# Peptides against a protein of PDB entry 2AKA, part 52

Target 1, 299 residues: chain A of PDB entry 2AKA
Amino acid sequence: MEDLIPLVNRLQDAFSAIGQNADLDLPQIAVVGGQSAGKSSVLENFVGRDFLPRGSGIVTRRPLVLQLVNSTTEYAEFLHCKGKKFTDFEEVRLEIEAETDRVTGTNKGISPVPINLRVYSPHVLNLTLVDLPGMTKVPVGDQPPDIEFQIRDMLMQFVTKENCLILAVSPANSDLANSDALKIAKEVDPQGQRTIGVITKLDLMDEGTDARDVLENKLLPLRRGYIGVVNRSQKDIDGKKDITAALAAERKFFLSHPSYRHLADRMGTPYLQKVLNQQLTNHIRDTLPGLRNKLQSQL

## One batch from the design tools (peptide; made by RFdiffusion4, then SolubleMPNN)

Design b2_p13_6_s3 (from b2_p13_6, 6 letters changed)
Fold by OpenDDE base, seed 1:
Structure b2_p13_6_s3 (fold): chain B 299 residues (1-299), chain A 13 residues (1-13)
Amino acid sequence: as target 1 above (299 residues)
Amino acid sequence: DILAKVDAIFAEF
């Protein structure tokens, strides 16, 4: 059976070339979360490289269509610079920053125009994610005073689509009832049919507290459940801790924690990647026949 | 042109 994810990637690239990306209900996973919820760290942990912009405030200012492709070689390609292969992931980071600034200017504004990045790697499963700007309440620098609403409106263009799955990223060291990710997901998916919960920062919870009831799907039930992950700390990032060592530390965290040990085989970044690959593949299989019929009737 | 590309992609499925 041909890989359905690469098939949809070719559709995404074809539709991106005609400027209609926002109007097409392609089967996809949109990544949503508040600023500093750990979204970018989850995506970098899939690749095993530091390649996303870092900083304070709104770092992701355009949608990033991240196409992960399992390959024997490791390199990245952008749709806006076809034929240029990036083997240094620092150059990938710089290209995302430059291409963001080219469209948004120096004011740190946002744009709904996606950046399309394909990463070939032996360390990834086939997976496509749309990283969206982090929800914020406070404008920074020269951002417009209504930036919160501009981000919300941009997110709604993706998450309202029936064929969009929602990866809702929430930090465990914050009140889950206040999760921006779960609030927006519940607004557009009130029955929790399209939402996958990711709980980050489990290692930063106060002593004597845990997220067991959340991870066991008992507190706010989602049909697709929750997966806990442990990202590198800011100290680990500044200390240049490699992602491989971070993934080993994540596995050790779940296995050694009294509240999570029984869940450890259904937690962590490698399990999340596998689940997302399977969920996206199944979702594509279920939605493509209807999408084909719709496209043939409209085009 | 786009329809033909879409149909070609769907014909591989």
Scores: peptide ipSAE 0.051, ipTM 0.720, DockQ to the pose 0.667
Fold by OpenDDE base, seed 2:
Structure b2_p13_6_s3 (fold): chain B 299 residues (1-299), chain A 13 residues (1-13)
Amino acid sequence: as target 1 above (299 residues)
Amino acid sequence: DILAKVDAIFAEF
């Protein structure tokens, strides 16, 4: 049986070349969360490389269609730069920044036009994610005063689609009941059928507090549950701490924490990647017959 | 023809 994720990637590339037929609900995972929720760190931890733009405020200003492909080789390719193979992930970061600025200009505006990035790696499972701009309340610099609503409208173009799964990224060191990710997910998925919860910053919770009830799916139940992850600190990133070493530290965190030890086999970035691959594969299998029928009726 | 490419992809199912 051909891998269903690469097959949907070929469909995504074909439809991206026609222009946004907003009418095609392809099976995908949209990544949503507030600014600094740890979305970019989760995606980089899947690849095992630093390759996403970093900074304060709105860093992701265009949707990033990140197609992870398991391969014996490690390189990246952009749909807008056909035939150029990137082996330096710093050059990948710079290309994302340059291509973002080419469309949005210098005013830190946003654009709904996606960047399509494919990463081949021996360290990834086949997985396609759409990284979306971080939700914000406060405009920074030359951002328009309505930037919050512009981001929201952009997110709604993805998360309202029935075949869109939602990766809701929430930091544990903030009120999870007030999570921007869980709020938007609850608005478009009130029954929690399409939402996967990711809880970041579990290592930054106050002493004597934990996210056990959330991770056990007892507080705000999602059908697809919650997965806790521990990302590198900014100090670890600045210190060039290796992602492999960070993943080992994440595993140690869950195994050593009294509140999470019993969940440690169902936590962390490697488990999240596996779950997302499986859920996306199953979701593709369930949705493709309907999509094929819809396309055949339009031909 | 992009529709032909889509059809070719779906024919691989």
Scores: peptide ipSAE 0.050, ipTM 0.725, DockQ to the pose 0.596
Fold by OpenDDE base, seed 3:
Structure b2_p13_6_s3 (fold): chain B 299 residues (1-299), chain A 13 residues (1-13)
Amino acid sequence: as target 1 above (299 residues)
Amino acid sequence: DILAKVDAIFAEF
């Protein structure tokens, strides 16, 4: 059986080229979370490269359809610049910024029009994720006063779809009852059927506190459970700390922590990537027959 | 045109 993720990638590319992304319920994973929750850091840790826009405030301003493809070679391709292979991931970052600014203008506005990026790498599993703008309550700089609602409306276009899985990214150093990611997930998935919880910043929790009950699925139960991760700090990113060294430090964190040691084999970025690949593959298998029938009925 | 492309993709499976 051919890999189902590359099939859905070809469908996504075909639909993106026609601007019909709103009408098709393709099996996908949407990444949701508050501003600075660590969404972009999780995606970069999968690739093992710094390639996403960085800064204060709303950094992701368009949906990024990130298609990871296991390959013997390492390069990136954009759907909007077909035939150009990027081998420098700083050029990938600059292209995301330039293509974002081309559509949104200079006022740091948002656009619902996706950027489609495919990354070939020996270090990735086949996985497709849609990185979405971070939820915020406070406009910054030249952002429109209604930016909170514009972001919410954009997220709702993805997460309301029946075939959309939700990767809800929440920081552990904040009250999870206040998690923007878990709130929006519960609104559109009240039974927790489509939601996968990611808990970031476990290394930044106050001394004598832990997220054990959350990671054990006891506090806010999700059918698909929770996975804890430890991302690089902003200081480590600015200092160009190697992602491979960060992944080793993450593994050491879970193994050495008294509250997480028993969970360590079901935590961390490599385990998250594996789980997402498996869950997306199974979800595609379950949804494709129904999608094919819907498409044939429209012919 | 898109439906023909979709059918061609699904015909591979």
Scores: peptide ipSAE 0.039, ipTM 0.701, DockQ to the pose 0.574
Fold by OpenDDE base, seed 4:
Structure b2_p13_6_s3 (fold): chain B 299 residues (1-299), chain A 13 residues (1-13)
Amino acid sequence: as target 1 above (299 residues)
Amino acid sequence: DILAKVDAIFAEF
């Protein structure tokens, strides 16, 4: 059976070319979370490269359709500049920033128009994610005063779709009951059928506290459960700590932690990537027959 | 053209 994820990628590319991305409920995973929740770090840890815009405030300002493709070679391609292969991931970051600014202007506004990025790598599983702007409550710089609502409305365009899975990214060092990611997920998926929980910053929890009950799916139950991850610290990022070394440190964290040791084989970025690949593949299998029938009836 | 491409992709499923 052909890989279902590459099949949906070809559909996504075809629909992006006609500007009809909003009308087609393609099986996808939308990534949601507050600003600084660790979303970008999770995505970069899948690739093993620093390639996403960084900074304070709203960094992701357009939806990023990130198509990971297992390949013998490592390079990136954008749908808006077909045939250009990027092997320097700093140039990938710069292209995301430039293409964002081209559409949003200089005011750090947002746009619902996706950027389509494909990354070929020997280190990835086939996986497509839609990275969405981080939820914020406070406008920064020249952002419009209603930026919170603009972001929310943009997120709702994706997460309200029946065939959209939700990767809800929440930091453990904040009150999880107040997680913006889990709140929006619960609003559009009240039964927790479409939501996968990711818990970041487990290494930054206060001494004597842990997220065990959350990770064991006991506190805020999701049908698809929770996966804990440990990202690089900002100091590690600034110090250019290698992502491979960070993934080894993440594994060591879970194995050594008394509250998480028993979960360690179901935690961390490599396990998350595997679970997302499997869940997306199964979700595509379940949803594509219905989408095919719907499209054929409209043609 | 694009509809034909979409149909071709769905025919592979």
Scores: peptide ipSAE 0.034, ipTM 0.698, DockQ to the pose 0.546

Design b2_p13_6_s4 (from b2_p13_6, 7 letters changed)
Fold by OpenDDE base, seed 3:
Structure b2_p13_6_s4 (fold): chain B 299 residues (1-299), chain A 13 residues (1-13)
Amino acid sequence: as target 1 above (299 residues)
Amino acid sequence: SILQTVDDIFAEF
């Protein structure tokens, strides 16, 4: 039985090539969260490479369709650069930046036109995610004064679709009731049927505080629950701390923490990747027959 | 055609 995720990837690539990505309700996972919530770090931890643009403010300025494919070899391919294999992930980062700037210009504006990136790796499960621009309230530099609303409108194009799952990324060291990710998810998924919560920065919480009630799904219940992760600090990223060492430190964090020890087998980046692979596969199985019927009726 | 591509993809189901 051919894997369902690669099948939907071929559909996604075909629709991206014709500019119809916004009109088709493909089974997918959209990644949402405030700026600096840790979205890019979660994606890089899945790949085990530094390959996403870095900086302050709005770093992701176009949707990034990230297609992870389990393979015996490690390389990346862009849909806009067919036939070019990237083995240096720094060149992948530079290509994302260049392709972003080609469409948006130098004013740090945004565009709803996706970048399609496929990563083959022995270290990944089959998984497709759409990384979306981080929500912000304050324009920085040459950004348009309405950038908050432009980002919101872009996110709404994805998260309003019935076949879109929402990976809501929230930092634990901020008030969860004020989470931009959970607010937008609650607006479009009021029953919490399509939303998966990710709690980052659990290692940066104040002494004597914890996110136990959140992670146990008791504070703001989601049908698909919450998964806690510990990402590398910005200092660790700048210092080129190895992602494998960071994943070991994450496991140690959950096992050693009094509030999280009992949850440790249902926490961390490897568990998150497994859950997302399973949930996406099941979601494709459930939605694809209906999508086929819709496509056949429109043609 | 996009249709044929879709049909080819769905034929794998």
Scores: peptide ipSAE 0.055, ipTM 0.721, DockQ to the pose 0.579
Fold by OpenDDE base, seed 1:
Structure b2_p13_6_s4 (fold): chain B 299 residues (1-299), chain A 13 residues (1-13)
Amino acid sequence: as target 1 above (299 residues)
Amino acid sequence: SILQTVDDIFAEF
């Protein structure tokens, strides 16, 4: 029996090819959060490679459909350039930047048209995520003055869909009550049925503070709970700290922290990847029969 | 065909 995630990837690619990406309620996980919340860093930690655009402000300007596929080989492929295998992940980063600029132009605007990237790797579980532009309040450069609303409208096209799970990424070093990710999730999922909380930057919290109550699902309860992660710091990135060393440091962080040690087996990037794989697989199983009936009625 | 892909997916359930 083929894994359900690769099957839905074939549907996603087929619908992308006919321009119907926005109209079908495919079972998927949308990644939402404020700028610099750590969304793209979480995705890079799953792959174990630096491959996403870096910079200040709005870095992700188109939805990135990231299809992770467990394989004995390591390479990437874009839907817009089928047959070209990328083995250098810097070339993957450059292609994302080039394809983004091709559609959005030079004004650093946004586009709702997805980039579809498939990554084959022995280091990943089967998982598909849609990385969405980070929520912002301040236009930068030549961005339109209404860029905040354009981003929100783009996010709403994904997160309002009934079959969309929401990966809400919030930094721990900011007031969680003010989390843009949890606000948008609460707007479209008021009962917290579709939302998975990710808490980043746990290593950047002030001394004497912790996110224990959040991670224990006691402060702002979600049915699917919260998972804490530790991403590479800017100093770690500048120092060329590899993701393998970062994952080891993350494990050490949770095990050594008095507030998190008891949760350590249910925290960190590897656990998050497993949970997302399981959640997406189960969600596909639950939603596909209804999707079939809907598609058959439209044919 | 999208339909064939859909049918192939559903044949596994």
Scores: peptide ipSAE 0.054, ipTM 0.721, DockQ to the pose 0.401
Fold by OpenDDE base, seed 5:
Structure b2_p13_6_s4 (fold): chain B 299 residues (1-299), chain A 13 residues (1-13)
Amino acid sequence: as target 1 above (299 residues)
Amino acid sequence: SILQTVDDIFAEF
């Protein structure tokens, strides 16, 4: 049996090629969170490579459809430049930046037009995510004064779809009751049926504080629960600390932390990736029959 | 075609 995720990727690519990607309720996972919540770091930890734009302010300025495909080889390819295989992930980063700037200009504006990136790797599970711009309240540089609302409107195009799962990324070192990710998720998924919580920056919490109640699904309950992760620090990223070493440190963090040790087997990036693969696969299985019927009626 | 891709997906069930 061929994996369902790669099959849906072919469907997604076909729809992207005809400009209909945003209008179709495809089974997908949208990644949402405030700026600096750690979304990009979570995605890079899945790939095991530094390949996403970095900087101050809004980093993701277009939706990034990230298709992870388990393969014996490691390379990336973009839908907008078919036939080019990228083996240097710095070139992948540069291509994302260039393709973003081509559409948005240099003013750090946003565009709802997706970038489609496929990454083949032996280190990934089959997984498709839509990385969305980080929610912000303060325009920076030449950003339009309404950038907050533009981002919100863009996110709503994805997260309002019934077949969209929501990966809500929240930092633990901030008040989770004020999480932009959890707020938008609760707005469009009030019963918490489509939302998976990711809690980042657990290693940056003040001494004597923890996110145990959140991770145990007691504070803000989601049907699909919460998964804690520990990303590289900005210093570690700038120092090009290896992601494999960071994943080992993450495992050690959970195992050694008195508040999280009992949860350690249900925490961390590898577990998150596995859960997302399983949830997306099941979600595809559940939604495809309805999607087929819809397509047959509209095409 | 999109329909063929959909049919290919359903053939796996």
Scores: peptide ipSAE 0.072, ipTM 0.736, DockQ to the pose 0.411
Fold by OpenDDE base, seed 4:
Structure b2_p13_6_s4 (fold): chain B 299 residues (1-299), chain A 13 residues (1-13)
Amino acid sequence: as target 1 above (299 residues)
Amino acid sequence: SILQTVDDIFAEF
């Protein structure tokens, strides 16, 4: 049996090429989170490379269809420049920025038109994610005053689809009841059937506090549960701290922490990647028969 | 074609 994720990737590429991505309810995982929630760091930790745009404010301004493919070689390819292999992930970052600016202009506006990026790596599991713009309340620079609503409207185009799973990324060092990611997830998935919770910044919680109840799925229960992660600090990112070393530090964090030690085997970025691969594979299996029938009826 | 890709996917089921 061929891997289901690469098969769906071929469908995504085909639909992207004809401009029909918005109309097809493909089985996918949309990544949602507030600005600075640690969303980009989670995605980069899957790849083991720095490749996403960085900065203050709205960094992701177009949907990024990130297709991770397990391979013996490491390189990236964009759908908009087929045949060009990127081995330098700084060049991948620059291409995302350039392709974003080409469509949105210089005003840091947003566009619903996806960028399709495929990353081949020996260090990844097969996984496709749609990275969405970070939710914000404050326009920056030349952004339109309604940018918050434009972002929300863009997110809603993805997360309202029945076949869309939601990776809700929330920082632990903020009030989780006020999490933009969990709020939007609850709005479109009130029963918590499609939502996977990711809790970042567990290492930045106030002394004497922990997210144990959330991670044990006791506070805001999701059918698919929560996974805690520890990302590199901004200082570690700026200092180009190796992601492999950061993943080892994350493992040590969970194993050594009194509140999380018992959960340590069900926490961290490598476990999250495994869970997402499994969840997406199962979700594809469950949804593809219905998608077939729908496609056949439209032809 | 998209149709062929769809058929290939469904042949795995």
Scores: peptide ipSAE 0.069, ipTM 0.732, DockQ to the pose 0.380

Design b2_p13_7_s1 (from b2_p13_7, 6 letters changed)
Fold by OpenDDE base, seed 1:
Structure b2_p13_7_s1 (fold): chain B 299 residues (1-299), chain A 13 residues (1-13)
Amino acid sequence: as target 1 above (299 residues)
Amino acid sequence: TQAAVDEALSTLP
């Protein structure tokens, strides 16, 4: 049986090429979270490379369709520049920035037009994610005063689709009741059927506090549960701490923490990758028959 | 582009 994720990737690329991407309910995972929630760091931890734009404010300004493909070789390809293989992930970052600026202009505006990036790597499982702009309440710099609503409307185009799974990224060092990610997920998935919770910044919680009840799915139950992760700190990123070393530190964090030790085998970035691969594969299997019928009726 | 869609659809199980 062909890998279902690569099959949907071919459909996604084909639909992107005809401009119909927004209208088709393809089985996908949309990544949602507030600004600085750790979304980009989670995606980079999957690849094991620094390749996403970073900075203050709105960093992701277009949807990024990130197609991870397990391969013996490591390189990236963009749909907008077919045939160019990127082996330097800094050049991948620069291309994302350049292609974002080409469409949005200099005003740091947002665009709903996706960037399609495929990463081949021996370190990834087959996985497709749509990274979406971080939710913000405060316009910064040259951002339009309605930027919060523009981001929200863009997110809603993805997360309202029935075949869209939602990876809701929330920082543990903030009140979960105020999580922009869980709020938008609850609005479009009130029964928590399509939402996967990711809890970041568990290492940045105040002493004597923990996210145990969240991670045990007791506080805000999601059918698909929660997975805690520990990303590199900004200091670790600035210090060029290797992602592989950070993943080892993440495992050590969960194993050594009194509140999380019993969950440690169901936590961390490698477990998250496995769960997302399995859930996306199963979701594709369940949705493809209906999608095929719908597409055949439109031809 | 349509041919690529049709090809991709033909590979659906």
Scores: peptide ipSAE 0.046, ipTM 0.761, DockQ to the pose 0.736
Fold by OpenDDE base, seed 4:
Structure b2_p13_7_s1 (fold): chain B 299 residues (1-299), chain A 13 residues (1-13)
Amino acid sequence: as target 1 above (299 residues)
Amino acid sequence: TQAAVDEALSTLP
């Protein structure tokens, strides 16, 4: 069973190489959320490295197929530069930025053409995620005035697929009823069958408020439930706070918080990673027979 | 590329 995610990774790479990325309903997890929802921080916390572009506005401008592979070694590889091993994750960040700019130009536009990044690490579970551009309403710089709709249309290409699971990332310190991630997920998955909720910024909620009802799946029920996480603050990121120390602080947060203590064993980044690995593995197992039949009929 | 697809397909259970 541990080999199902690597199997689908080989299919993803093969289809990416032939330019047919959009047409195949591969079993995958698409990551959706508003700008500054904490998506990049969740993904970096899985790797234990800072490697995603940072900045104001739209950070992710192309789909990033992030293939995490458990390995005895730690390095990254891009599909577009085969044979180059990256051991410096700042160089990984720079390559994502350069490859994004190569296709989109300097106008901060978007492209539906994915970047395929594989990360080998002893600190990860086997997990593949498709990081998608953050939903925005306000164009920045030379972005086209319709950038909101372009992003939405790009997201819809992924999240409307029946074999796509949705990782909906929402910040707790904003109105969750107005969450862009939960809205788009509800639009394409009205029964909440394909959506996994992630609640970030639980440590930034107003004093005397909590997201307990959301995390207990009582407010906006999802079949796959919700998982709360605590990311590093921007100050902690700028101060180069170690991700391992941040994960320990996250565990302490849930254990010490009166509203979350009883949920603490079903919260946090390590639990999220485990759940996503299991959900993806099971989803691949359930979808592979149908996928095989579809692919054989096209051949 | 097609060979890689075919190989990957052949490994599907």
Scores: peptide ipSAE 0.045, ipTM 0.757, DockQ to the pose 0.731
Fold by OpenDDE base, seed 5:
Structure b2_p13_7_s1 (fold): chain B 299 residues (1-299), chain A 13 residues (1-13)
Amino acid sequence: as target 1 above (299 residues)
Amino acid sequence: TQAAVDEALSTLP
């Protein structure tokens, strides 16, 4: 059976190259979350590399189509830089920043024009994610005063599509009833059919509190459920703590925590990656017949 | 680009 994810990746690249990205409801996973929700850390934990822009405020300012491809080799390629192989993930980070600034300028504005990044790695499952700008309430720097609405409108272009799955990233150390990710997901997916919940910062919850009821799908039920993850601390990121060591610490966290031990095999970044690969593959299989018919009617 | 789309479509199950 041909890998369905690489097939859709070729379609994504072809449509990006012809500027037709806006009209095609391709099966994809859009990543949504508030600023500092831990989205970028989740994506980096999949790759096992530091490669996403970091900073205060809105870091992701263009949609990032992140195509993870299992391979014997480790390198990255950008659709805008065809034929250039990046083996240094710091150079990948710099290229994302440069290509973002090229389109948006230095004012920290946003653009709906995607960056297409493919990462080949032995450490990844085939998985395509669209990282979207973090939802914010407060403009920073030279951002326009309506930046919140610009981000929201950009997110809506993706998450309103029927074939878009939603990876809703919420921090556990904040009120989940107030989660920007879960709010936008509930708005466009009221029945929770397309939404996958990710709960970050479980290690930063106050003593005597836990997210067990959320992770057990009892508080805000999603058909696709919730997966808890533990990301590196900001100190660990700044100190360039090894992601492999962080993934081991995450596993230890779930196994040792009284509230999460019974869930530990259905938690953590490796399990999330597996679930996303499976859900995306199944979603592609279910949507491809309809997509083919639509494409054939437009050609 | 159109050829890549057509090729990708031809491989759709």
Scores: peptide ipSAE 0.047, ipTM 0.767, DockQ to the pose 0.697
Fold by OpenDDE base, seed 2:
Structure b2_p13_7_s1 (fold): chain B 299 residues (1-299), chain A 13 residues (1-13)
Amino acid sequence: as target 1 above (299 residues)
Amino acid sequence: TQAAVDEALSTLP
């Protein structure tokens, strides 16, 4: 059976090339969360490379369609510069920044126009994610005073689509009832059918507190449940701590923690990647017949 | 571009 994720990637690329991306309800996973919720770190942990923009405020300013493809070789390609293979992931970061600035200008503005990035790697499962700008309430620098609403409107273009799954990224060291990710997910998916919860920063919770009830799906039930992860700290990122070492530390964290040890086989970044691959593959299988019929009726 | 869409659609199960 042909891999369904690469098939949808070809559809995404074809639709991007004709400018019709906004109107097609393609089966996809949109990544949502507040600023500094740990979205970028989760995506980099899948690749095993530092390649996303870093900084204060809104880092992701355009949707990033991240297509992970299992391959014998490791390189990246952008849809906007076909035929250029990137083997240095610092150059990938710089290209994301340059292509963002080309469309948004220097004033840290946002644009709903996606960047399409494909990463070939022996270390990834086939997986496509749409990384979206982090939700914020406070404009920074030269950002317009309505930037919160502009980000929200951009997110709504993706998460309102019925074939869009929502990866809701929430930090454990903040009130989950106030999670920007879970709020927007509940607005567009009130029955929790399309939402997958990711809980980051479990290692940064106050002593004597835990997220066990959240991870056991008891506090805010989602049909697709929650997966806890431990990302590198900002100090570890700035210090260029190896992602492989961080993934080993994450596994050790869950195994050694009294509240999480019984969940450890259903936690962490490698398990999240596997679940997302399976969820996306199944979701594509379920949605493709309806999508085919819709597209054939429009041709 | 339309041909690429049609080709991709033809490969749908």
Scores: peptide ipSAE 0.046, ipTM 0.765, DockQ to the pose 0.710

